# Designs tried in a protein design run: peptides against a protein of PDB entry 1LOE. Part 15

Target 1, 181 residues: chain A of PDB entry 1LOE
Amino acid sequence: TETTSFSITKFGPDQQNLIFQGDGYTTKERLTLTKAVRNTVGRALYSSPIHIWDSKTGNVANFVTSFTFVIDAPNSYNVADGFTFFIAPVDTKPQTGGGYLGVFNSKDYDKTSQTVAVEFDTFYNTAWDPSNGDRHIGIDVNSIKSINTKSWKLQNGKEANVVIAFNAATNVLTVSLTYPN
Target 2, 181 residues: chain A of PDB entry 1LOE as posed
Amino acid sequence: TETTSFSITKFGPDQQNLIFQGDGYTTKERLTLTKAVRNTVGRALYSSPIHIWDSKTGNVANFVTSFTFVIDAPNSYNVADGFTFFIAPVDTKPQTGGGYLGVFNSKDYDKTSQTVAVEFDTFYNTAWDPSNGDRHIGIDVNSIKSINTKSWALQNGKEANVVIAFNAATNVLTVSLTYPN

## One batch from the design tools (peptide; made by RFdiffusion4, then SolubleMPNN)

Design b1_p10_2_s2 (from b1_p10_2, 6 letters changed)
Fold by OpenDDE base, seed 4:
Structure b1_p10_2_s2 (fold): chain B 181 residues (1-181), chain A 10 residues (1-10)
Amino acid sequence: as target 1 above (181 residues)
Amino acid sequence: PARIDIVSMS
């Protein structure tokens, strides 16, 4: 049995345990993934590889992660695409922007992506998002087209608390989001 | 092994 953990309570200007990609950076003890402008991609990777999948046995590790996020949209009625928490290969690089959230390149299942994401999707993309047009939380496996979604109401500028847990025994990924204030 | 990341898009 192997267990790894990390915690980042404050994001410093020299956050050594994160790898920043695109427009991602830290400011005022916060991780800022994108600027409030169009066509930006920002990513932050945990710097050390984490053993999630055992190639020898095929076993997948349990994991739990929690974080707080804020989406600040200049126009609450015309917001951007949202963001994801994702797990990807160690050499992962920013992927297609916009509705693909910088994590995927296709709505079709692509096993070569080797990427699992929890999306917090604030923009309705007709081609793959739930037809009701709701902003939503989605679970994405090798595709921007979620295998499961749940409607979610964005509170612009408000802090949301998220917990994501994976139970390997049941193969269930659980996502919870709350606005405590 | 894998990396755990957070990405935002605008």
Scores: peptide ipSAE 0.026, ipTM 0.650, DockQ to the pose 0.064
Fold by OpenDDE base, seed 1:
Formats: sequence, C-alpha cells, structure tokens
Structure b1_p10_2_s2 (fold): chain B 181 residues (1-181), chain A 10 residues (1-10)
Amino acid sequence: as target 1 above (181 residues)
Amino acid sequence: PARIDIVSMS
C-alpha cells in the first residue's frame, strides 16, 4: 500500500513543498492565506501530487490530516468568509471568491469540479448555507452547498485544532474541531 | 492525482 505523509510545523519564507496561489504567503513561520481585507483569495497547495482515487481500480485512499488554524478578524461580529481544507485536481487554480471560498464556482453539483472540501464557514450565504444562519463546518462535494453541516462557534483570535479523517471502506469523512486553550 | 490544499477568504 502506497503511503504519503508530510508535516509542516513551521512555515518558512521559502517553503518548497507548498505552491502558493493568490494572496497566500508565509510570515513569522505561519501560513497566511489572507489578510483581513475584503476580496482576497489565498491558497496553498501541497506541491506533491497525492493519489486519492485510482481510476483503474476504483480504489479510494484513506487519509488523516490535522492542522491548527487561527481566524483573527478585526470585528468579531462581522467575519467573512472562512476557509477550507480541500482536495482538487493537480492543476487546480483559484476559483470563485467570496462565499465560494476560492474553491468552487457553483451551488449546483458539478462533477467536473472533482473537488472535496471541508469548509469552516464564518459567513451566512442565504443562497446555500444552512437556514439557521450559524457559522458552521461543512462537507462540500463538487459544490459550495454542503452535503452536511454542523454548527460551530468561532472563537476569534484563538487557535483551533482540526482533525479530518476519511475512511474509504465506510465512505465516511469525519471532522473534529476543538479549542484547547 | 490530486492536491491537498487550504484556502481562505476574507
């Protein structure tokens, strides 16, 4: 069984294993996707291709990823738009910004996107987000409209720990988010 | 093949 793993504990100014797109950059050993300014998209791709799905056999890889993030909005009551962890084709480029989080282009299912994302969504978009208006974690498959969501209370400026795991045998994606401090 | 990524919007 092929296994690919990587770990980045600090981000340098010349991070060779990342491809930066849009406004994404590193500073003070942290990956900064966007500054707190409107209408910006920042992405960072792991530079090595990952074999997630084998078209010949139909096999899908298991995976586990963990990371720590901070959302630091100048106004705790007005935070947009959030961010995603996503898996997309190797030639992926920034997509539509704003509520589409730079990853998708439609609320309609688009199989040609070939993109799966876990969104940490801080802004309520009435056209596709859960009607309760809560900030939420969502699982997005080929659409910005999540197939499943769970309410999430943002703690502005605090570090959150995330674990995302996919079990190919059960076809279950799990997401865990905690604020340990 | 695919890439794993993180993206943010503000």
Scores: peptide ipSAE 0.132, ipTM 0.785, DockQ to the pose 0.064; fails the geometry check
Fold by OpenDDE base, seed 3:
Structure b1_p10_2_s2 (fold): chain B 181 residues (1-181), chain A 10 residues (1-10)
Amino acid sequence: as target 1 above (181 residues)
Amino acid sequence: PARIDIVSMS
């Protein structure tokens, strides 16, 4: 059994283990994905490829990740789409379609994308989001249309702690979000 | 292999 791990407690101005795409950058030791303007995409990729699935043995790795984020969304209508944690092929490129969170480009299932995302969605897209219109956490597999969602009560401007864990034996992805303060 | 990433749109 081989284990790979990394930790970034402070994001520096020249963070060598991250690949920035779009408007993603670091400031004040934090990762900032977008500027406060309309129609921008920002991404940060871990620079080293990680073997999650072994094509020879079929084995899939367990993984766990944790992070803290802040979203400023003072209202529910004039806001950005949110953000995602995602796993994608090494040649992944930012996507610019509105509502697709910079990761997907269709609401249809596309197995060739080989992309899994956990979305923290702050904008209601009638075409694919849960009909109740709530801000939500979603698990996305090869589509912006989540396979499962849960309503999320955003605490505006507050730090949220997130833990995402995947159990390969059960094929279950769990997401935990808390506001410690 | 895969990459583990974070993305946002505005």
Scores: peptide ipSAE 0.116, ipTM 0.770, DockQ to the pose 0.063
Fold by OpenDDE base, seed 5:
Structure b1_p10_2_s2 (fold): chain B 181 residues (1-181), chain A 10 residues (1-10)
Amino acid sequence: as target 1 above (181 residues)
Amino acid sequence: PARIDIVSMS
Protein backbone atom coordinates (compact mmCIF):
# COMPACT_ATOMS: atom_id res chain seq x y z
CA THR B 1 0.00 0.00 0.00
CA GLU B 2 1.01 3.61 -0.55
CA THR B 3 1.74 5.85 2.43
CA THR B 4 1.52 9.63 2.55
CA SER B 5 3.04 11.51 5.45
CA PHE B 6 3.93 15.01 6.51
CA SER B 7 5.32 16.71 9.57
CA ILE B 8 5.34 20.31 10.72
CA THR B 9 7.59 20.95 13.69
CA LYS B 10 7.60 24.72 13.46
CA PHE B 11 5.04 26.84 11.68
CA GLY B 12 6.50 29.58 9.53
CA PRO B 13 4.99 32.91 8.58
CA ASP B 14 4.42 31.68 5.04
CA GLN B 15 3.64 28.03 5.61
CA GLN B 16 3.09 26.85 2.05
CA ASN B 17 1.65 23.44 2.83
CA LEU B 18 -1.27 24.87 4.79
CA ILE B 19 -4.40 26.65 3.66
CA PHE B 20 -5.61 29.08 6.26
CA GLN B 21 -9.30 29.80 6.69
CA GLY B 22 -10.95 32.39 8.87
CA ASP B 23 -8.75 33.77 11.59
CA GLY B 24 -6.13 31.04 11.50
CA TYR B 25 -2.54 32.19 11.17
CA THR B 26 1.01 31.49 12.32
CA THR B 27 3.01 33.43 14.85
CA LYS B 28 6.12 32.65 16.85
CA GLU B 29 6.39 29.33 15.03
CA ARG B 30 2.96 28.26 16.27
CA LEU B 31 -0.32 27.75 14.49
CA THR B 32 -2.86 30.02 16.11
CA LEU B 33 -6.43 29.10 15.27
CA THR B 34 -8.13 31.80 17.31
CA LYS B 35 -7.33 34.47 19.81
CA ALA B 36 -9.31 35.00 22.98
CA VAL B 37 -11.94 37.00 21.10
CA ARG B 38 -15.58 36.11 20.66
CA ASN B 39 -17.06 35.01 17.36
CA THR B 40 -13.90 33.89 15.66
CA VAL B 41 -13.25 30.78 13.61
CA GLY B 42 -9.84 29.66 12.51
CA ARG B 43 -9.02 26.66 10.37
CA ALA B 44 -5.90 25.27 8.76
CA LEU B 45 -6.04 22.66 6.02
CA TYR B 46 -3.25 20.55 4.66
CA SER B 47 -2.82 21.96 1.19
CA SER B 48 -2.71 18.67 -0.71
CA PRO B 49 -5.61 16.24 -1.02
CA ILE B 50 -5.21 13.11 1.07
CA HIS B 51 -6.52 9.78 -0.17
CA ILE B 52 -8.26 8.73 3.03
CA TRP B 53 -11.42 7.51 1.34
CA ASP B 54 -11.65 6.05 -2.14
CA SER B 55 -15.00 7.01 -3.60
CA LYS B 56 -14.80 4.31 -6.25
CA THR B 57 -14.05 1.33 -4.06
CA GLY B 58 -15.29 2.64 -0.72
CA ASN B 59 -12.03 1.68 0.91
CA VAL B 60 -10.74 3.77 3.78
CA ALA B 61 -7.08 4.14 4.63
CA ASN B 62 -5.50 3.66 7.99
CA PHE B 63 -4.05 6.80 9.46
CA VAL B 64 -2.34 8.19 12.52
CA THR B 65 -1.80 11.80 13.46
CA SER B 66 -0.21 13.45 16.45
CA PHE B 67 -0.09 17.03 17.59
CA THR B 68 0.37 19.27 20.59
CA PHE B 69 -2.09 21.99 21.47
CA VAL B 70 -2.57 24.68 24.07
CA ILE B 71 -5.82 26.26 25.12
CA ASP B 72 -5.06 29.40 27.07
CA ALA B 73 -8.20 31.10 28.25
CA PRO B 74 -7.85 34.36 30.18
CA ASN B 75 -10.49 33.06 32.57
CA SER B 76 -10.30 29.36 33.37
CA TYR B 77 -14.00 29.32 34.19
CA ASN B 78 -15.08 31.17 31.05
CA VAL B 79 -13.71 29.45 27.98
CA ALA B 80 -14.80 29.27 24.37
CA ASP B 81 -16.09 26.32 22.38
CA GLY B 82 -12.90 24.37 21.75
CA PHE B 83 -11.48 22.92 18.57
CA THR B 84 -11.44 19.89 16.31
CA PHE B 85 -9.22 17.75 14.21
CA PHE B 86 -11.29 16.86 11.17
CA ILE B 87 -11.38 15.23 7.77
CA ALA B 88 -13.67 16.73 5.15
CA PRO B 89 -14.11 17.00 1.38
CA VAL B 90 -11.41 18.76 -0.62
CA ASP B 91 -13.50 21.87 -1.12
CA THR B 92 -14.35 22.22 2.56
CA LYS B 93 -15.14 25.70 3.85
CA PRO B 94 -15.86 27.01 7.33
CA GLN B 95 -19.27 25.88 8.53
CA THR B 96 -21.44 27.06 11.41
CA GLY B 97 -19.59 28.71 14.26
CA GLY B 98 -20.06 28.60 17.99
CA GLY B 99 -20.91 25.19 19.31
CA TYR B 100 -20.75 23.73 15.83
CA LEU B 101 -17.01 24.43 15.91
CA GLY B 102 -16.92 25.70 12.34
CA VAL B 103 -17.15 22.15 11.02
CA PHE B 104 -20.81 21.10 11.15
CA ASN B 105 -24.22 22.66 10.61
CA SER B 106 -26.57 20.36 12.48
CA LYS B 107 -26.91 17.87 15.28
CA ASP B 108 -28.87 15.68 12.90
CA TYR B 109 -26.94 13.09 10.95
CA ASP B 110 -26.19 14.41 7.47
CA LYS B 111 -24.38 12.00 5.20
CA THR B 112 -23.81 14.75 2.66
CA SER B 113 -21.45 16.43 5.11
CA GLN B 114 -18.86 13.70 4.56
CA THR B 115 -17.03 15.00 7.61
CA VAL B 116 -15.43 13.22 10.53
CA ALA B 117 -14.07 15.18 13.46
CA VAL B 118 -12.43 14.65 16.80
CA GLU B 119 -13.64 17.46 19.00
CA PHE B 120 -11.96 18.85 22.05
CA ASP B 121 -15.05 20.52 23.40
CA THR B 122 -14.69 23.01 26.23
CA PHE B 123 -18.23 24.41 26.24
CA TYR B 124 -21.43 22.64 27.21
CA ASN B 125 -24.18 22.91 24.61
CA THR B 126 -27.35 21.53 26.16
CA ALA B 127 -28.85 20.53 22.85
CA TRP B 128 -26.28 17.88 21.96
CA ASP B 129 -23.45 17.55 24.49
CA PRO B 130 -23.29 14.88 27.20
CA SER B 131 -25.71 15.68 29.98
CA ASN B 132 -23.07 15.64 32.70
CA GLY B 133 -21.78 18.95 31.38
CA ASP B 134 -18.16 17.83 31.41
CA ARG B 135 -15.63 19.13 28.97
CA HIS B 136 -15.00 16.23 26.67
CA ILE B 137 -13.41 14.62 23.68
CA GLY B 138 -15.92 13.53 21.08
CA ILE B 139 -16.02 11.58 17.85
CA ASP B 140 -18.26 13.37 15.36
CA VAL B 141 -19.50 11.68 12.20
CA ASN B 142 -21.55 13.92 9.93
CA SER B 143 -22.99 15.67 12.97
CA ILE B 144 -21.91 17.89 15.84
CA LYS B 145 -23.65 15.39 18.11
CA SER B 146 -20.88 12.98 18.95
CA ILE B 147 -21.31 9.26 18.47
CA ASN B 148 -19.04 8.77 21.46
CA THR B 149 -17.53 11.00 24.12
CA LYS B 150 -15.04 10.88 26.97
CA SER B 151 -14.74 13.37 29.80
CA TRP B 152 -11.61 15.47 29.66
CA LYS B 153 -10.25 17.85 32.25
CA LEU B 154 -8.80 20.94 30.64
CA GLN B 155 -5.52 22.13 32.05
CA ASN B 156 -5.64 25.75 31.03
CA GLY B 157 -2.46 27.02 29.46
CA LYS B 158 -0.76 23.63 29.49
CA GLU B 159 0.45 21.65 26.51
CA ALA B 160 -1.58 18.57 25.65
CA ASN B 161 -0.23 15.78 23.48
CA VAL B 162 -2.76 14.09 21.22
CA VAL B 163 -2.61 10.95 19.14
CA ILE B 164 -5.46 10.00 16.81
CA ALA B 165 -5.38 6.67 15.02
CA PHE B 166 -7.83 4.97 12.70
CA ASN B 167 -7.89 1.28 11.93
CA ALA B 168 -9.87 0.69 8.76
CA ALA B 169 -10.08 -3.07 9.23
CA THR B 170 -11.88 -2.71 12.55
CA ASN B 171 -13.43 0.69 11.84
CA VAL B 172 -12.15 1.93 15.18
CA LEU B 173 -10.84 5.41 15.82
CA THR B 174 -8.78 5.91 18.96
CA VAL B 175 -7.89 9.17 20.65
CA SER B 176 -5.35 9.66 23.40
CA LEU B 177 -4.60 12.87 25.24
CA THR B 178 -1.92 13.41 27.84
CA TYR B 179 -0.50 16.35 29.73
CA PRO B 180 3.21 15.62 29.99
CA ASN B 181 3.79 18.49 32.43
CA PRO A 1 -9.94 12.74 -1.67
CA ALA A 2 -10.19 14.57 1.64
CA ARG A 3 -8.52 17.31 3.62
CA ILE A 4 -7.18 16.91 7.12
CA ASP A 5 -7.65 19.94 9.29
CA ILE A 6 -7.66 21.43 12.76
CA VAL A 7 -10.09 24.19 13.67
CA SER A 8 -10.73 26.19 16.80
CA MET A 9 -13.68 28.25 17.91
CA SER A 10 -13.64 31.18 20.29
Scores: peptide ipSAE 0.029, ipTM 0.677, DockQ to the pose 0.063; fails the geometry check

Design b1_p10_2_s3 (from b1_p10_2, 7 letters changed)
Fold by OpenDDE base, seed 4:
Structure b1_p10_2_s3 (fold): chain B 181 residues (1-181), chain A 10 residues (1-10)
Amino acid sequence: as target 1 above (181 residues)
Amino acid sequence: PAEVRIVSMS
């Protein structure tokens, strides 16, 4: 067995254990994925490969991740697309922006993507999002079209606490989101 | 995953 862990409490300008992509950067000890402008994509990757999936055995590792995020939209009635926590191949690069959240390129299942994401989706894309139009948390497997979603009310500018856990034995992915304040 | 469970939502 193998176990790896990391923790980042403050994001510095020279965060050595992160790879920044696109517009992703750090400011004031926070990781900032995007600027509040149109057509921006930013990502940050943990710099070391993590052995989550064993190609030889097909086994998948358990994992737990937690983070706090803030979505701060200049206009609470006109919010952008949101963001994801994602797992992708080591050579992953930013993908299509906008509703694809910089992580996917299609609503059709594409196994070559090899990407799993938990989306915090703040914009209704008619072509693939739940028809109720709600902002939502979604689980995306090789597609921006989520395999499962749940409505979520964005609190603009407020800190949300997230925990994402995967149990390999049961093949269950658990997501929790709370606004503690 | 076979099952997705969103345990807590505010």
Scores: peptide ipSAE 0.127, ipTM 0.749, DockQ to the pose 0.046
Fold by OpenDDE base, seed 5:
Structure b1_p10_2_s3 (fold): chain B 181 residues (1-181), chain A 10 residues (1-10)
Amino acid sequence: as target 1 above (181 residues)
Amino acid sequence: PAEVRIVSMS
C-alpha cells in the first residue's frame, strides 16, 4: 500500500498546498477559518486529491490526522457554531453556514453528500444536537446530525490538541482532544 | 488536562 502525508507547522501568507474557501485565510502563521463575525464560513482544503475512498472497489484507507486549534470567543457565554475536520469530494464547495458548519445542508441522511466530518460544535441546535445542550464533538456522516457525540468542555482561548484516526479494518473512527495547558 | 475521547463506527 502507498502512504500520502503532509505537515504544515506554520501557515504562510501564500500557502500553496491549501485551497482557501469563503473567509478562510492565514495570519500570524495560523490558519484562520473565521473571525468573531456573524454569517461567516471559512474553509481550507488540502490542494491535492487524496485517495482515501476508492469508488471502484469500495475500499477505504486508514488515516491519521492531528492538529491544534484555538477557539477564542470574545464572550465565553456567547459562542458561535464551531468548526469541523472533514473529508468531501474534490469539487466540494462551502455549504450551509451557521449550525451546518459550512459542510452540510440537512439533518437528513444524504448519501450523495459523500461527506464525513468530525465536528467541534460549540452551539446547541435544538433540531439535531444532543438534548443535553452540551458543547460536543460529533461524528457526521452525510448529515449534520451526528451518528455519535461526546460532551466537550470548551476552554475558551486555549489550545486544544486533536488526533483523529480511522481504522478501515474495524471501521472505527477515533477522536481524541486534550488541553495540554 | 481536560481530555475528550470518542469512538464511533462509521
Scores: peptide ipSAE 0.184, ipTM 0.770, DockQ to the pose 0.055
Fold by OpenDDE base, seed 1:
Structure b1_p10_2_s3 (fold): chain B 181 residues (1-181), chain A 10 residues (1-10)
Amino acid sequence: as target 1 above (181 residues)
Amino acid sequence: PAEVRIVSMS
C-alpha cells in the first residue's frame, strides 16, 4: 500500500513543498491565506501529487490530516468568508472568491470540478448555506453547497485544532474541530 | 474546550 505523508510545523518564506496561489503567502512562520481585506483569494497546495482516487481500479485512499488555524477578523461580528481544506486536480487554479471560498464556481453539482472540500464557513450566503444562518463546518463535493453541515461557534483570534479523516472502507469523512485554549 | 465533530458519508 502506497503511503505519503508530510508535516509542516512552521512555514518559511521559501517553502518548497507548497505552491502558493493568489494572495497566499507565509509570514512569521505561518501560512496566511488572506489579509483582512475584501475580495482576496489565497490558496496553498501541497506541491507533490497525491493518489486519492485511482481511476483504473476505483479505489479511494484513506487519509488523515490535521492542522491548526486562526481566523482573526478585525470585527468579530462581521467575518467573511472562511476557508477550506480541499482536494482538487493537480492543475487546480484559484476559483471564484467570496462565498465560493476560491475553490468552487457553482452551487450546482458539477462533477467536472473533481473537488472535495471541508469548509469552515463564517459567512451566511443565503443562496446555499444552511437556513439557520449559523457559522458552520461543511462537507462540499463538487459544489459550494454542502452535502452536510454542522454549526460551529467561531472563536475569533483563537487557535482551532482540526482533524479530518476519511475511511475508504466505510466511505465516511470525519471532521473534528476543537478550541483547546 | 469547545468541540465540533461531524461525520459525513461520501
Scores: peptide ipSAE 0.216, ipTM 0.771, DockQ to the pose 0.055
Fold by OpenDDE base, seed 2:
Structure b1_p10_2_s3 (fold): chain B 181 residues (1-181), chain A 10 residues (1-10)
Amino acid sequence: as target 1 above (181 residues)
Amino acid sequence: PAEVRIVSMS
């Protein structure tokens, strides 16, 4: 077996283990994904390929990731779509369609996408989001239309701690979000 | 402090 790990406590201006895409950049030791304007998308990728899926056996590796984020979304209408933690092929490129969180480009299931994302969604897209209109956490597999969602009460401007863990033996993906303060 | 947990089968 093999294990790949990394940790970034402070995001520097020359963060060599990240590949920035779109409008993603670092400032004041934080990663910021987008500009505070319409029609922008930004991403940051871990720069080294990770062996998560074995194409020969179909086996998927266990993984765990944790991070802290802040979202400013004081209302539900004049805000961006949210963000994702995602796993995608090494040649993945940012997607610019509104509501697709820079990762997907369709609500139709497309296995060729080979993309899994945990979304923290702050904008209600009628075509695919849960009908209650709540901000939500979603699990996205090859589609922006989540296979599972849970309502999430955003504490605006507050730091949230996230842990995402996948257990390959049980095939369970667990997402935990906590506001420690 | 609020906590949200979601568990999904892949």
Scores: peptide ipSAE 0.229, ipTM 0.766, DockQ to the pose 0.055

Design b1_p10_2_s4 (from b1_p10_2, 6 letters changed)
Fold by OpenDDE base, seed 5:
Parts: structure tokens; sequence; C-alpha cells
Structure b1_p10_2_s4 (fold): chain B 181 residues (1-181), chain A 10 residues (1-10)
């Protein structure tokens, strides 16, 4: 079994192994998806195709990813929609913004999307989000309507550490988030 | 520190 890996500890102004989409860019050695303004979507893709899902056999590779993120809203009670880690077809382009997080277009299951995302959702959309209204982490498979969610308390402006792992043998996706401080 | 773990089968 072949293994592909990469690591980016500091994001440069012309990061060669990333494809930037929409409003995504780098500044001060960080990847910035959006600024604190309305109606913006930013994405960044690893520039090389990765063999995660084999369309011929249906087999899926194991994978693990870790990253640190900060959501820094000027007003903790007036935040935007959040962001995702996602895997999608090679030719993927930004999708619907707002509550769809620039990754999906519908709450209905659409197998043609071929997109899996872990959402860190800071805005309650009554049409598809958990009814308790909590900010949450969600697992999204071909739909913005998560197949599973867990409540998450945003610590505004603080660094969160995330680990996402997929075990193909068990078909289990695990997500962990910690605020070390 | 706050910790969250989600386990889900796809």
Amino acid sequence: as target 1 above (181 residues)
Amino acid sequence: PAEIRIVSMS
C-alpha cells in the first residue's frame, strides 16, 4: 500500500503546493480562508491529486490529518458560518456559500457530489442543523445535513487543535478537537 | 482544556 503525506507548518505568500480558491490566501505565515466580512468564501486545496477513493474497486484509503485553526470574530455573539476540512473530486470548485460553507449545494443527499467534509459550524441554520441550536462539529457526506454531530463551544480567538482520522476497515471516521489553553 | 470526540460510521 502506497502512502502519501505532506506537512505545512508555515504558509508562505506563494505556497506552491496549495491551490487557492475564492478569498483564500496566506498572510503572516497563516492560511486565511476569509476575513471578517460578509459573503466571502475561501478554500485551499492540496495541489496534487491524492488516491483516497478508488472508483474501480470502491476501496477507500486510511488517512489521518491534523491542523490548528483560529476563528476570530469581532463579536462573539455575531459570527459567520464556520469552515470545513473536506475531500472532493480533483476538479472541485467553490460551491454555495453561507450555511453551505462553500462545499455543498443541498441538504438532500447527492451521491454525485462525491464530497466528504468535517464541518466546524458556528451558525445555526434551522433547515438542517441540530435543533438544539448549538455550534457543532459535523460529519457531512454528500450533503450539508450532517450524518452525525456533536455540540462544540467556540472559544473565540483561541487556537483549536484538530485530528481527523479514517479507518477504512471499520468505516469509522473520528474527529477530535481540543483547546490546549 | 475543552475536548470533543466524534465517532461515526460512514
Scores: peptide ipSAE 0.140, ipTM 0.745, DockQ to the pose 0.054
Fold by OpenDDE base, seed 3:
Structure b1_p10_2_s4 (fold): chain B 181 residues (1-181), chain A 10 residues (1-10)
Amino acid sequence: as target 1 above (181 residues)
Amino acid sequence: PAEIRIVSMS
């Protein structure tokens, strides 16, 4: 079986294995998705296509990814929307609609988008987010409206460690978020 | 996926 892996410990100014979209850029060896202004969207894609699903055989790959992130969102109302880890077709383009995290463009399920995302959502959008208004982690399949969510207590400005794993045999996606410090 | 588990949160 084929295995593909990559690791980026330091994000350089000319990171050749990433494709930057929108306002995404690197600074001080970190990947920064947005500028510190309103209405900014940025993304970074791994530059090589990854074979996750084979349409002929039906085989689906296992995968695991881990990363560390920091969000500054001192309140719940005058802040941006958060960010996602996502998997999408190679021709995916950034989306600019407010609240859609740069990935989706509708709360309606659209199978043609072929996009899966794990969202770390810091802004309550009444039209699609959980009614309790909590910041949350969500799993988004072809829609910004998550198929499953869990409340997330943000530690503002602190580094969070995330592990996302998919088991093809069980068809289970797991997300783990911890604050080690 | 058929099932989603958010297995740890802190």
Scores: peptide ipSAE 0.145, ipTM 0.757, DockQ to the pose 0.046
Fold by OpenDDE base, seed 1:
Structure b1_p10_2_s4 (fold): chain B 181 residues (1-181), chain A 10 residues (1-10)
Amino acid sequence: as target 1 above (181 residues)
Amino acid sequence: PAEIRIVSMS
C-alpha cells in the first residue's frame, strides 16, 4: 500500500507544507492557533492532499499521527474552547468558532461535512458536551457532538504529547495523551 | 506522568 508521511519539528515563518487559515500563524518555531483572545479561529492544514478514503473501493487508510501541544490560558479556571486535530475535505475552510472549534457547524450529524476530529475540549457546552462538565477528549464524526469522550485534566501551560491512530481493519480510533513533564 | 487513552469505534 502507498504511504504518505510528513514531520514538522519546528514551524518556520514560511512553512511551505502548511496552509494557514484564520488567525493561525507561526511564532518562535511554534504553530499558534489563537492568542487567547475571544472570538478567534485559527487553523493549519497540511498542504498536500492525503488519500484517506477511496470512494471507489470504500477502503479507508490506516494512519498514525503524533504531536505536542500547549494550552496556555491566562486564567486556568476559565479556558475556552480547546482545539482539534481534524481530517476534512481538501477545500475545507474555517467553520463556526467558539464551541464548534472552527471545524463544525452543528451538533446534528451532517454527513456532508465529511469531517472527523479529535477534540481537546476545555469548555463545557451544555448543548452537546458530556453532562459531567469535565474537560475532555472527544472523537467527533460529522458533528461537534462527540461519539465518544473521556475526561481530561488540563495542565495549563504544560506540554502534552498526543498520539492518534486509526486502524482500518478494526475500525478503531485510538487517542492517547500524556503529560511527560 | 498522567496518561489518558480513549478508544472509539468509527
Scores: peptide ipSAE 0.144, ipTM 0.753, DockQ to the pose 0.054
Fold by OpenDDE base, seed 4:
Structure b1_p10_2_s4 (fold): chain B 181 residues (1-181), chain A 10 residues (1-10)
Amino acid sequence: as target 1 above (181 residues)
Amino acid sequence: PAEIRIVSMS
């Protein structure tokens, strides 16, 4: 059995265990994915490869991740697209921005993507998002079109606590989001 | 995953 863990409580300017992509950067001890401007994509990857999926056996590792995020939109009525927590191949690069959240390129299932994401989607894209138009949490497997979603009310500028856990034995992915304050 | 549980509390 192999176990890998890491924790980042404060994000420094020289965060050695992260690979920054696009507009991703650190400031004031926070990881900032994008500036509050249009058409930007920022990502941060854990620098060490993690053995989550064994191609030989098909076995998938259990994992748990937790983080706190803030979405701070200059205009509460005109919010950008949101962000994801994602798992992708080691050579992953930023993908299509906007509604694709810099992680996917299509609403069609693309096995070659090999990407799983939990999206915190703050913008309604008619072509693939739930028809109710709600901001939502979604599970994305090789597609920006989520396989499952749940409505979520964004609290602009407020800290949200997230826990994402996967149980390989049961094949269950759980996502929890709370605004503690 | 076979099952997805999403809990959102605001």
Scores: peptide ipSAE 0.122, ipTM 0.729, DockQ to the pose 0.046

Design b1_p10_3_s1 (from b1_p10_3, 6 letters changed)
Fold by OpenDDE base, seed 2:
Structure b1_p10_3_s1 (fold): chain B 181 residues (1-181), chain A 10 residues (1-10)
Amino acid sequence: as target 1 above (181 residues)
Amino acid sequence: VEIVSMSFST
């Protein structure tokens, strides 16, 4: 049994354990994924490969991650799409299609993507998002079209605490989000 | 507090 862990409490200008993609960058000890303009994508990858899935045995590792984020989305129309926590192959590249959160490129299920994401979605894409139009948390497996979603009441500009845990024995992924302040 | 719990596989 192997365990890999890391913690980043402050994001520095030379964060060597992260690989920045697209417009992702650090400023004021925070990770900023995008510029506040249209048509921008940014990502940050943990720089070391992690053994999550064994292709030979099919075994999947347990994992838990926690983070704090802030989103400024005062309305539902003049805002970005949101962001994800994601797990993808080591050669993953940012995707630029609007609404795909920089991670996916299709609403069709594609197992070759080998990508799992937890989305925090702030923009209603009629082609794949829940029809109620709510901001939502979603679990995305090999598609931007979530396998499950839950409405999320965004507290605009407030820090949210997130915990994402996966239990391989039960095959259950749990997402919790709280606003402590 | 928002909690999402679901199964998934790749």
Scores: peptide ipSAE 0.061, ipTM 0.730, DockQ to the pose 0.064
Fold by OpenDDE base, seed 4:
Structure b1_p10_3_s1 (fold): chain B 181 residues (1-181), chain A 10 residues (1-10)
Amino acid sequence: as target 1 above (181 residues)
Amino acid sequence: VEIVSMSFST
């Protein structure tokens, strides 16, 4: 059994284990993916490839990740698109912005994307989001149209704690989000 | 429009 782990408690200006894409950067020991301006895409990649899928055997690794995030929209009643935690090929580049969250390019299933994401979606896109219009957490597999969603109430400017776990034996991805304060 | 993403590459 092979296990890989990493932890980033503070994000420095020279964070060697992250690859920044788009507008992503670090400031004040935080990873800032976007500025609060229109049409920005920011991503940060863990710099080392993670062996999650074994192409030879088809086996998928278990994984658990946790992080804290803040969405701080200038206008709490007009929030932008949100963000994702995602797993993608090593050569992944920023994709379509806006409602596609910089991770996908289509609402149609596209296996060539090879991307799995957990979206924290703060903007209702009529074409693919749940019809109730709720802000939501979604699990996205090769499509911005989530295979599963759960309504979520954004607390603008507040820290949320997230845990994402994948159990390969059951093929179940679990997501938990809490606002501790 | 704000897009925020964190990636772990496989």
Scores: peptide ipSAE 0.030, ipTM 0.586, DockQ to the pose 0.154
Fold by OpenDDE base, seed 1:
Structure b1_p10_3_s1 (fold): chain B 181 residues (1-181), chain A 10 residues (1-10)
Amino acid sequence: as target 1 above (181 residues)
Amino acid sequence: VEIVSMSFST
């Protein structure tokens, strides 16, 4: 089977394999999606198309991705809204901000979005988030309303390591997050 | 397409 892989250790000022959208940019060798300013959306796309689903055969690719992130909110007790790792069509553009994380536009299932996301959600949106109000990791399929969630304790300003893996044979998406430091 | 997105609000 075909395999595509990439690795970005340092984010340069002219990162050719990324497409920046909205407020996303690089600074000090890091990808910064947003500054700590209200109502901003930033995105970064891997510039090369990746074949995840073959429309002709129906086959879905396995994938594994890992990354490190930092959420550094000025007020550790009031943090919004979080971010996602997502897969969307190649011509994707920024979507609704705020609780929609710039990736979705509705809590209703919308197959036309063709978007799957893993959200790291720091803000409780009453309309769609788990009722316990916890910050959480969620798996979103064509909707900001997650099909599955798990409570997650944010460590503000600390580096988190994430691994996301999809097994096409079992149709299982796994997410792991650790704070090693 | 692999994408990272973040939304910020206070």
Scores: peptide ipSAE 0.025, ipTM 0.607, DockQ to the pose 0.056
Fold by OpenDDE base, seed 3:
Structure b1_p10_3_s1 (fold): chain B 181 residues (1-181), chain A 10 residues (1-10)
Amino acid sequence: as target 1 above (181 residues)
Amino acid sequence: VEIVSMSFST
């Protein structure tokens, strides 16, 4: 079977294997998705298409990804929306609607978007987020309204280690988040 | 891709 992998330990100023969209950029060897202002959206795409699903055979690839991130959100009301790890068609474009994390544009299920995301959501949107108002991790399939969520206690400004694994045989997506420091 | 369940751990 074919395996594709990549690793980026340092994000350079001219990172050739990434396509930057919106306000996404690199600084101090880190990927920064947004500027510290209102109404900013930024994304970074891996530049090479990855074959995850074969339309003829129906086969879906297993995958695993790991990364670290930092979010500064000292309160729950005067902060941005969070971010996602996502998989989308090669012609995907950033979305600018508030609360949609730059990836989606509706809470209604739209199979034509062909987009899956794991969201790390720091802002409560009454129209689609879990009613308890907690910051949460969610799985988003073709909609900003998650098919499943779990409350997440943010450690503000601390590095989180994330592992996301998909098992194609069971259709189970596993998310692991830890704060090692 | 259709995801039927999730597992989350900290």
Scores: peptide ipSAE 0.060, ipTM 0.716, DockQ to the pose 0.048

